# Peptides against a protein of PDB entry 6J54, part 37

Target 1, 223 residues: chain A of PDB entry 6J54
Amino acid sequence: NENLFASFIAPTMMGLPIVTLIIMFPSLLFPTPKRLINNRTISIQQWLIQLTSKQMMAIHNQKGQTWSLMLMSLIMFIGSTNILGLLPHSFTPTTQLSMNLGMAIPLWSATVFTGFRYKTKTSLAHFLPQGTPALLIPMLVIIETISLFIQPVALAVRLTANITAGHLLIHLIGGATLALLNINTMTAFITFTILILLTILEFAVALIQAYVFTLLVSLYLHD
Target 2, 42 residues: chain B of PDB entry 6J54
Amino acid sequence: QFQFTGIKKYFNSYTLTGRMNCVLATYGGIALLVLYFKLRSK

## One batch from the design tools (peptide)

Design b1_p19_1_s2 (made by RFdiffusion4, then SolubleMPNN; from b1_p19_1, 12 letters changed)
Fold by OpenDDE base, seed 3:
Structure b1_p19_1_s2 (fold): chain B 223 residues (1-223), chain C 42 residues (1-42), chain A 19 residues (1-19)
Amino acid sequence: as target 1 above (223 residues)
Amino acid sequence: as target 2 above (42 residues)
Amino acid sequence: SVLDALEKTLAELLLKLLA
């Protein structure tokens, strides 16, 4: 009997890691369009990308819009991996905090450094809210500095915690449902209903977390 | 816009330059304090 | 070991709550 956390272990075949292939798999689901009027699937994908791109880039100037490709690729990657991770017997790389930190820290650093490069005065001024009393300035600057460094951690942990908790809950409720089948069939049916509702919720959470992750990265961009 | 004179012209929480200077001054002060304690421990 | 302990505890709690 495997434990419920077995699904969170990185899969291997003959001692070779398959995580690389799993990470690359979502790329196959988004082929490049070649026709003026593409297939329905490609058209929907393009529509979603354009919609999200317009929404996210609306807050940025032309220079900030240069990040559109990176941000759109990020949301597509996280979203696709999260959704695929909800499939039975699948491994979700975004449940690994190391992966999310690996994405969050560089992107956060890039946004912060970009802000300091092009908007040095404004970026430095953001450590002190406007209208702060003089006596509170040193303390508030320190707090704001700490807040800045917490951003990448919060970004990674938020994504990891939401996805991991969802997967764990699905497994636990599913296991409880099976265990209750021989004890109380009525309760097992109720638990099964909750499992279905939870699964639907987790699909939404998977997409929302991808969006929030990308959105926050975009908001941290001072351009 | 705000018109400040004296030290408030350079260190204020309303103007962009003033806020920047306040932040830099805070960091500088902290750095000096850290340096002082490090040198004092010798 | 920590994950196994957590799994066992959570599973037991869920069974107690749902049974």
Scores: peptide ipSAE 0.030, ipTM 0.676, DockQ to the pose 0.014
Fold by OpenDDE base, seed 5:
Structure b1_p19_1_s2 (fold): chain B 223 residues (1-223), chain C 42 residues (1-42), chain A 19 residues (1-19)
Amino acid sequence: as target 1 above (223 residues)
Amino acid sequence: as target 2 above (42 residues)
Amino acid sequence: SVLDALEKTLAELLLKLLA
């Protein structure tokens, strides 16, 4: 059973952590374009980035659009790491809550502080929904304040839990398939089919979670 | 457009300024309560 | 850790269901 969870252990080689290399590797998959008309792969990448950028920045004004580079880099990083993590025997850094907190907390803080800096009145007013009955104002303000502080935690846990759960299921079903090969071939075939379907689902989840993470950061910025 | 008079002009849940003032008042009230209990123990 | 305990529990349950 412990072998099934080996993918969640921080990989080391000769006592040296190779996590840094794993984190940096996705950057190699997205080279910078140098031509007006680039290769098909680069063109597709740029097209996807452009589409996502237009979608996410549509809710922001000119000042908010300055975050486009950061947000796009974030979604590319999380998305690429999540997809690469689905490779056999791969380690996904985003399965580590510590890493996700390390991303969520600073980004959340930046969005909150940016809001308070440039939109102080609106940001403060955000703690009280419009149309709230007078008697519920104090309690609701407290709840919204607590909700604000839960945002970075929820952001990190959501990503971590979704990716980790997916990885766990893939490994468990994969292990079960291998174990059943010598017991019942038909059952093993069924479990293998489920594994394939689950893997496809996890690819979608990987991209969705990356998008949601970035989108929520963007929404927090927009307030 | 909402027309408010009296205290509702400054403390309401419909206008931006009113909402802000309500939030500040809530925080101020909590701070005063905390101070009261701290001073009470002395 | 809590995560390890959860993973172990889930692993055991899934293995029981699939075996």
Scores: peptide ipSAE 0.119, ipTM 0.698, DockQ to the pose 0.016
Fold by OpenDDE base, seed 4:
Structure b1_p19_1_s2 (fold): chain B 223 residues (1-223), chain C 42 residues (1-42), chain A 19 residues (1-19)
Amino acid sequence: as target 1 above (223 residues)
Amino acid sequence: as target 2 above (42 residues)
Amino acid sequence: SVLDALEKTLAELLLKLLA
């Protein structure tokens, strides 16, 4: 099963990690606009960014709108890396839990600290849901406290698990298709069809996971 | 809209202030318990 | 290591389903 997980190993060249270059590569796909009317590619990108920005930041006040740049850059980064990861023989950095934790923990801590700084009363009140019976208050406060600290972990694991599972499934079905080519061509064709459908699904999953990751960070900020 | 009297005015699960006080009281109680056991164990 | 074990378990399960 070593070859099944080969695509998840951090790539190196001559002993030097090239994963840094892989992480930075998506930035080249989003050049800054230089003209009032840019080319079609940049125009579509800016339109999508504006559309998603309006949708995600609609729940935030003026102080929350300051996070628009951070959240949009986050969704663009995760989305682009996830989509690029679906290319054959490509490495997806977001399949690494360390990568996702590196993004989740700072963003989560920033949102929590921001909440405590500007909305101390409301933030503290979130540890106790409204209408809780008096006898359940101590237990529920503890549970909510634990839940808070699980948020960054859940955020990272969710992204990692979804992307990794999709990649693994594509590799397995692809491997099965290749193995069946010499055994039963008709069955191989069926598995290949499933592979194509699965690949299309993974494109959707890649974008959805990027959106969910960013949205949850936004919701934590909104409280 | 909510009308509370007595101790429920300060500790309730319906108002923001009440919820905050309940949370603080819970944390304070836990902190005191931890402190008690820490001092008890020498 | 735990993640690697989880991945291996998942892969084995998927292989069993496909075989």
Scores: peptide ipSAE 0.103, ipTM 0.720, DockQ to the pose 0.017
Fold by OpenDDE base, seed 2:
Structure b1_p19_1_s2 (fold): chain B 223 residues (1-223), chain C 42 residues (1-42), chain A 19 residues (1-19)
Amino acid sequence: as target 1 above (223 residues)
Amino acid sequence: as target 2 above (42 residues)
Amino acid sequence: SVLDALEKTLAELLLKLLA
């Protein structure tokens, strides 16, 4: 039964961790433009990046748009790693909670700290929603404070859970399909169809989760 | 626009300054409570 | 870890459902 989780173990080669190489690999898929008019692949990539950039930065003012490069790099990284992880027998670093926390906590801290530095009054005021009855103010402030600290955890867990669950389901259903091939071919075909549909869904989930992760970080920055 | 007088001028849930002051007051109160319990034990 | 426990639980449930 432990073999089902072997795909989630960090791979090593000859005792050396290759996780670093896996993390760096997506960068090779996005080459830097060299010409005024690039090839179709790079042009499409740049077009997508521009579209997502406009979408992400539309909610921010001029000061917030300074984070555009970082946020776009983040979404590209998470998205690419998630998509590459759907390849057969591939390892996805984003399935590791440690990695997602490593991304979520610093980014969250940066957004919160940036908010306090440039918009101290507004940031402090966010701990108390408008129109709150006077008697509920202390409790609500505490709840909002707790909510703030849960944000990075929720951000990391959301990404980890969605990607990990998807991968696990693919492996389990795939294994079940193989097991049913010799038992009931018809049922195996049904499970295989489900596997295909699930795989397509996971492609969408992979991109959506990357977008949501980046979007939430961006929203925290906007306060 | 809300016009408040007295203590409500500084502590309200509608104005930005009022909300900020309420938050600060809450944190200050909690800090004082924690300090009180720490000093009480000593 | 919590993740391992969650994965094991999910795997067990899925295996039971698929069996």
Scores: peptide ipSAE 0.127, ipTM 0.723, DockQ to the pose 0.017

Design b1_p19_1_s3 (made by RFdiffusion4, then SolubleMPNN; from b1_p19_1, 12 letters changed)
Fold by OpenDDE base, seed 2:
Structure b1_p19_1_s3 (fold): chain B 223 residues (1-223), chain C 42 residues (1-42), chain A 19 residues (1-19)
Amino acid sequence: as target 1 above (223 residues)
Amino acid sequence: as target 2 above (42 residues)
Amino acid sequence: SVLDALLETLNRLLLKLLN
């Protein structure tokens, strides 16, 4: 079982962490446009960024749209790292819980503090759902407070668990396919087909998890 | 919309101000309980 | 929040049961 997790170990070269370079690598795939009409690749990227930006920031007011640059950079980073992580023999930084906690906790705290600074009354009122019976108010306020502190944990664990589980399944089914090639060719073919379908699914999951992560951060800002 | 009288005017689960006051009262009550048990141990 | 939506749904169901 330890061999299954070997792909999740942070790579190092001569004691220097290569993971730092891996994290910075996706930024090279998104160059900044300098012309009014750019290349097709850059134009498509900018179009996708604008499209997703309009969808995500439609929920927010003008003050919330100040976070547009940060949220869009976040979704681009997580999405690109997740997709690149599905390449053969690649390391995905977002499979590390420490990486996702490092993103989730500051962003969550920023959204919570922003809510308390500009919408103090509304933020405090969110600890008590509207229409709650009087006898349940103290208990429900406590539960809602606990729910608030679980948000950054759930945000990080959701991303890490989905990406990590996908990688593990690909490795397990891939290994099973190789083992079955010499035992039963027909079964190996079925397993290989499942592997292909799973890989396609993981591409979708990679993008969805990036979107959900960014969207939830945005929703916490909106309250 | 809703007309509340007495304590229900300030502590209700329907108005924004009432909900805020209920939350503050709950936190205040918990803080007082914690303080009570802390002082009791001394 | 999801919890608020769940509680509101539960509250609506309880009100229907009481009526």
Scores: peptide ipSAE 0.066, ipTM 0.738, DockQ to the pose 0.016
Fold by OpenDDE base, seed 5:
Structure b1_p19_1_s3 (fold): chain B 223 residues (1-223), chain C 42 residues (1-42), chain A 19 residues (1-19)
Amino acid sequence: as target 1 above (223 residues)
Amino acid sequence: as target 2 above (42 residues)
Amino acid sequence: SVLDALLETLNRLLLKLLN
């Protein structure tokens, strides 16, 4: 069992944690353009970033669009780390709850505080849905307040759980495939096929979770 | 669109200001309750 | 959002009961 979860332990080399290098590595995959017409790969990257940026920031006003850079960097970071984590024996920092909490809590706090600062009336009003019966107002306000505090936890846990579960499944099915190689080759082939399909799914999940995480942060900012 | 009079003008779930006031009133009530129990325990 | 949806459903039910 320890072998199954070994991939989720922070890797060390010679007693030194190499997590920092792992976190920094995805940044190398996205060089900044320096020309009007860049390489094809860079152009595609910039095009994708532009599309996602326009899609995500369409709901925000000009002031909210100030967060575009941070949100885009966040989605690029989480997405790239999640994708790279699907490589064999790779470590994904986003599988660590502490990492995701470290991102979620500050961003959530920033969005909440920004909302209270610039949209105080609207932010306070969000604790009470429109059209609520008078008798339910106190309880609903309490529930909505609790819901607010659950938001950062939900962000972190959602990302962590989805990525971790995917990795765990890939590991289990992979291990089962290897174990079945000497027992039943046909069954091993079937399990391997399932593994491939699952891996493809996890690639999609990795990107979707990055998008959802960033989108929810954006929505919290929009209030 | 909504015409409210009296207390409903300030405390309603349909207007932005009314909702805000309801939230503040709720928090105030909770604070008072906490204060009451704290003072009662002493 | 989920809570809002639930509340909307509740409101719809209440409106039906009141009518």
Scores: peptide ipSAE 0.082, ipTM 0.731, DockQ to the pose 0.015
Fold by OpenDDE base, seed 4:
Structure b1_p19_1_s3 (fold): chain B 223 residues (1-223), chain C 42 residues (1-42), chain A 19 residues (1-19)
Amino acid sequence: as target 1 above (223 residues)
Amino acid sequence: as target 2 above (42 residues)
Amino acid sequence: SVLDALLETLNRLLLKLLN
């Protein structure tokens, strides 16, 4: 049990937490462009940012597009941390529920407050679906209110669970492969193949979860 | 578009204003209930 | 919202049963 979850423990060095450095490390991978035509890496990064920005902000009006910088930085942060977390013996900050809650709750609160500030009538009406029978109105309003407060929790748990489960599976299958090397080479080869396929899948999951997280935040802002 | 008269004009589940009023009425009712139990307990 | 979609689906099913 302890060996299984050892990779999820917050790393420290000489008693000093290095989690802060790990969180800040992905920022080094996205340098600020200084030229009109940058190198290939920066150009690809900017292209991806523009592509995702156009897709996410297409549902927002001019006022909602003010959040473009925030949402793009969020997806870059979560995506980069998730991808870097797939490196051997690496620590993924997004596997920590506290980290994801720390991001989800403020962003959710900001979107909700922004909605109430500028679209008060629509936001209040959102607690009651259109066409609800009169007798079910009080109960449905309560349920919808509860649903609103569950949104940040669901957002954080979804990201945490998906990333953590992926890391756990890679660790388990990898450990099983090593254990089977001296027992049954054929089975070990099969397990190793599964590990490779799973790793590829986790790369996709890492990016998808980052996208879904930011998309839902954006969607809450739109509503 | 529906044409509502009387109380249904202000409290309905189809119009935006009606939905808003229903939500406010629900919250007001809950607040009154909480206040009632708070005053009753003391 | 997910709840709205579920309610809409439920309404469609109920209308189908009543008709």
Scores: peptide ipSAE 0.027, ipTM 0.729, DockQ to the pose 0.016
Fold by OpenDDE base, seed 3:
Structure b1_p19_1_s3 (fold): chain B 223 residues (1-223), chain C 42 residues (1-42), chain A 19 residues (1-19)
Amino acid sequence: as target 1 above (223 residues)
Amino acid sequence: as target 2 above (42 residues)
Amino acid sequence: SVLDALLETLNRLLLKLLN
């Protein structure tokens, strides 16, 4: 059991935490373009950023589109860290709930406060769905208020749980494969095949969770 | 485009203003209840 | 909100059932 969760321990060197370096490392993988026509890597990165930017900011007006830079940086950060976390013997900072809460709470607060700042009436009206019977108004407003405060928690837990669960499954199935190598080679081969399929799935999950995290933040901004 | 009269004009679940007022009224009611319980115990 | 969307969907379904 301890060996299973050992991969989630924050790495240190000589007692100094290197988590900061791990968090900053993905930034080196996305250099700023300096030419009109860049290499293939930068071109693909720019294309992906533009594509995701168009999708997320299409629902926002001109004022909401000012959040494009922050939202794109968020998805790039989470996506890159999640993908790097799938490397052998790597530490994924997004598996730490503290980190995800540290991202979710400020962003959620910013979206909520921005909504109250510029769309006060609409934001307050969102606590009561349209067409609610008069007798259910007080209870529904309470439920909606609770739902609002659960948003940052759900946002952080969703990302943490999905990435952590994926890592655990890879370790468990990988360990089972190694254990079955000398017991039943055929079963070990099947388990290994499942492991490969799972790793491919986790790559997709890593990107999807980054997208969902950013999308929900954007959705909260749109109210 | 709803035609509300009386108290329904200000407190309804269809208009934006009505919904806002309902929310504010709910929060105000909760605040009053909290104050009541605090004043009741002491 | 997600809850508003869900309730809106439920209301639409109820209206369809009643009509």
Scores: peptide ipSAE 0.053, ipTM 0.733, DockQ to the pose 0.018

Design b1_p19_1_s4 (made by RFdiffusion4, then SolubleMPNN; from b1_p19_1, 14 letters changed)
Fold by OpenDDE base, seed 4:
Structure b1_p19_1_s4 (fold): chain B 223 residues (1-223), chain C 42 residues (1-42), chain A 19 residues (1-19)
Amino acid sequence: as target 1 above (223 residues)
Amino acid sequence: as target 2 above (42 residues)
Amino acid sequence: DVLNALLETLNQILLKLLT
């Protein structure tokens, strides 16, 4: 009901939406390196970015590697927002489908158009899987075309659903734990333990969903 | 390694060019069908 | 193949998390 989803309402202050500030906040956590040898935090961040960059861009050619900055910024943004969203009483922008669609549609469009621009033959051929029986070709081409257009929606919904579901579970179990504290302390302790385990899982999910989102964009680019 | 003759040379599900042509043919066919029904309704 | 690649990646991540 309304109380369960209250945490997903866009926050406002004095009638002004503060969502913009919340969205921009993760950017403050990743300062640009200024020295050859940076502090420990920046060094770790750069190391992680390099590792993920190498992993993500290994499948791409030189032209595809031009997208490295975009993809790395995307994963850092989504990952950081998802992690910050797990803080108590925090608003996670990525729980908003509108935001995820706003990211997914342009990125998907860019990848598709880039594919058609530089790899027209391969991109067109992608609508027909290799080895398809001749009689099934028209139907399969149609299905594959529909599948292509579903990609941005699926990309957005996947991220939204996973993060939202995790938040809901945390809130529900957390609420149950608080309610049980006054009823049965022993049961409350068990529920609290489950909550802790669930929270740890959600941290992993937060990072994985960021990675999957970025990876799929990358794979669509690779085609 | 693929040996295609006749129309299969241009329309096949194995070669890149063949797949592309099949896709284009499918889209063209759909477009023609839509056009046919559009003109028929008039 | 994209789905398979994704599943393989997820499997690798899960293996890393469970080890």
Scores: peptide ipSAE 0.067, ipTM 0.725, DockQ to the pose 0.030
Fold by OpenDDE base, seed 2:
Structure b1_p19_1_s4 (fold): chain B 223 residues (1-223), chain C 42 residues (1-42), chain A 19 residues (1-19)
Amino acid sequence: as target 1 above (223 residues)
Amino acid sequence: as target 2 above (42 residues)
Amino acid sequence: DVLNALLETLNQILLKLLT
């Protein structure tokens, strides 16, 4: 399966990891506005950021709204990296589980610790749902504790799996299309149409996964 | 709204304080069990 | 709470299905 997963290997050039540059590249696509009335592209970007910011911060109080910058940067980073990863033969850093864990674990821990810091009593009470029968309390507390620790893993795996699966499908169908070009042009055309539809779907998935990832982090912060 | 007496006042699943105490008690129980097995293995 | 929100959503779906 070396050929199948070759696109997911971390790229290196001259023995140096290019992954660092790839990770930093999306930040260049979002310049800071300098004028009161910016270019159309920048204005659209700022408008989208403002809309997403309003949606994300709607569930938070003033203390939680301090995370607005972090959450907006996160969604923009993941979204931009995912979209750029859909370019032909592009490496998507978010397909790497290590990267997603590297993002999920600190953010999750920060949200959990923030909860314990400011609302210790409420945070501890979240380990036991309301109305639980007395006999089930110990077991349920354990389950909720385990569930809490699974959250960062689930968050990372969800993002990784969705993006990786999409990339694999694009590569497989793309490869099949190329192979069928010399066999049957009609079938190749059908396969190519499927590829186009799949790529459109993956664009949507890329944005949705970025949104869901950020949303879940925000919800965990909500306590 | 809920009137609890005795042990249920401190350990219940309906009040915030009761839920917190139940969680702490559960963790304490687990810690004691772990400690017991640790001391037994020595 | 996420669980409560999910339960509420499920209840709403069930209510729609039962009616």
Scores: peptide ipSAE 0.022, ipTM 0.710, DockQ to the pose 0.019
Fold by OpenDDE base, seed 3:
Structure b1_p19_1_s4 (fold): chain B 223 residues (1-223), chain C 42 residues (1-42), chain A 19 residues (1-19)
Amino acid sequence: as target 1 above (223 residues)
Amino acid sequence: as target 2 above (42 residues)
Amino acid sequence: DVLNALLETLNQILLKLLT
């Protein structure tokens, strides 16, 4: 059990935490373009950024599109860290709830405060669904208020739980595969196949969770 | 289009202004209840 | 606004059941 969770311990070098370096490392993988026609890697990156940017900003007006840079940087950061976390013996910062809360709470607060600043009437009206019976109004407003405050927590926990669960499952199935190699090679082959399929799934989950995290922040901004 | 008269004009669940007023009234009511219990405890 | 979406879905289901 201790060996399974050892991968989630913050790595240290000579007693000094290197988490900061790990967090900053993904930024080096996305250099800024300097040429009119860049290499294939940068071109693919730009294409993906433009595609996701167009998709996410389509629901926003001109004022909301000012958040494009922040949202794109967020999805790139979370996506890159999640993908790098699937490397052998790698530490994924997004498996830490503190990291995800550190991102979710400020972004959520910014979207909520922006809503109250520019769309006060609409933001206040969102605490009450349209057509609610008069007797249910006070209780529903309370529930909606609680729901609002759960948003940053749910945002952080969702990302943390999905990435952490994926890593744990890969380690468990991988460990089972190694244990079964000397016992039953056929069963070990089956578990190995499951491990391969799971790793492919986790690559997709890593990207999806980055997208969902950013999308939900964007949706909160749209309110 | 909903036509409301009287108190329903200001407190309704269909218009934007009505919904806002309902929310504010709810928060005001909660605040008053909290104040009441706080003052009652003393 | 997940709650609003859920309530809207519930309302749609109720409307379909009542009609």
Scores: peptide ipSAE 0.023, ipTM 0.716, DockQ to the pose 0.018
Fold by OpenDDE base, seed 5:
Structure b1_p19_1_s4 (fold): chain B 223 residues (1-223), chain C 42 residues (1-42), chain A 19 residues (1-19)
Amino acid sequence: as target 1 above (223 residues)
Amino acid sequence: as target 2 above (42 residues)
Amino acid sequence: DVLNALLETLNQILLKLLT
């Protein structure tokens, strides 16, 4: 079982953590444009960023759009790290709950505090849904308060669990495929096909989770 | 659209101000309860 | 959202009971 989870251990080389390099590596894949008309790859990247930015910021007012850069950087970071983490024997930093909490908690706190600062009335009113019967008000306020504090946890755990589960499945099915190669080649081929389909799914999940993470942060800001 | 009178004017679940007041009242009530139990334990 | 949905259903039930 230790071998199954070896990919989730922080990699070290000669006692030095390589995690920092892994985290920084995705940034190299997205160079900043220097020309009006850039290379095809950069143009596609910028186009995708613009599309996603327009989609995410459509909900926000002008003041909320100030977070566009941060949110876009977040989605690019999480997305790129998740995708790169799907490489064989790669380490995905977002599989670490500590990292995701480290991202989620500050962002959540920032959104909550900005809400209280600029929209105090609305933020306080958010603890009570509209149209609540009078008798349920105290309990519902308590529940909504608890819900607020669960938000960062849910945000982090969702990302971590989805990526971790995907990696685990890929590893298990991959291992089973290798084991079956010497037993039954036909069955191994079927298992390998399933592995391929699963990897494709995990690529989609990786991107979706990055988007959902960022979207939820933005929605919390929109409160 | 909603015309509230009396206590419902300040404490209602339909208006923004009413909701805010309800939340504050709830927190205040909880704080008072906690304070009561704390003082009783002493 | 789920809580709001549950609350809405509860409100509908209460409205039916009060009507």
Scores: peptide ipSAE 0.073, ipTM 0.721, DockQ to the pose 0.015

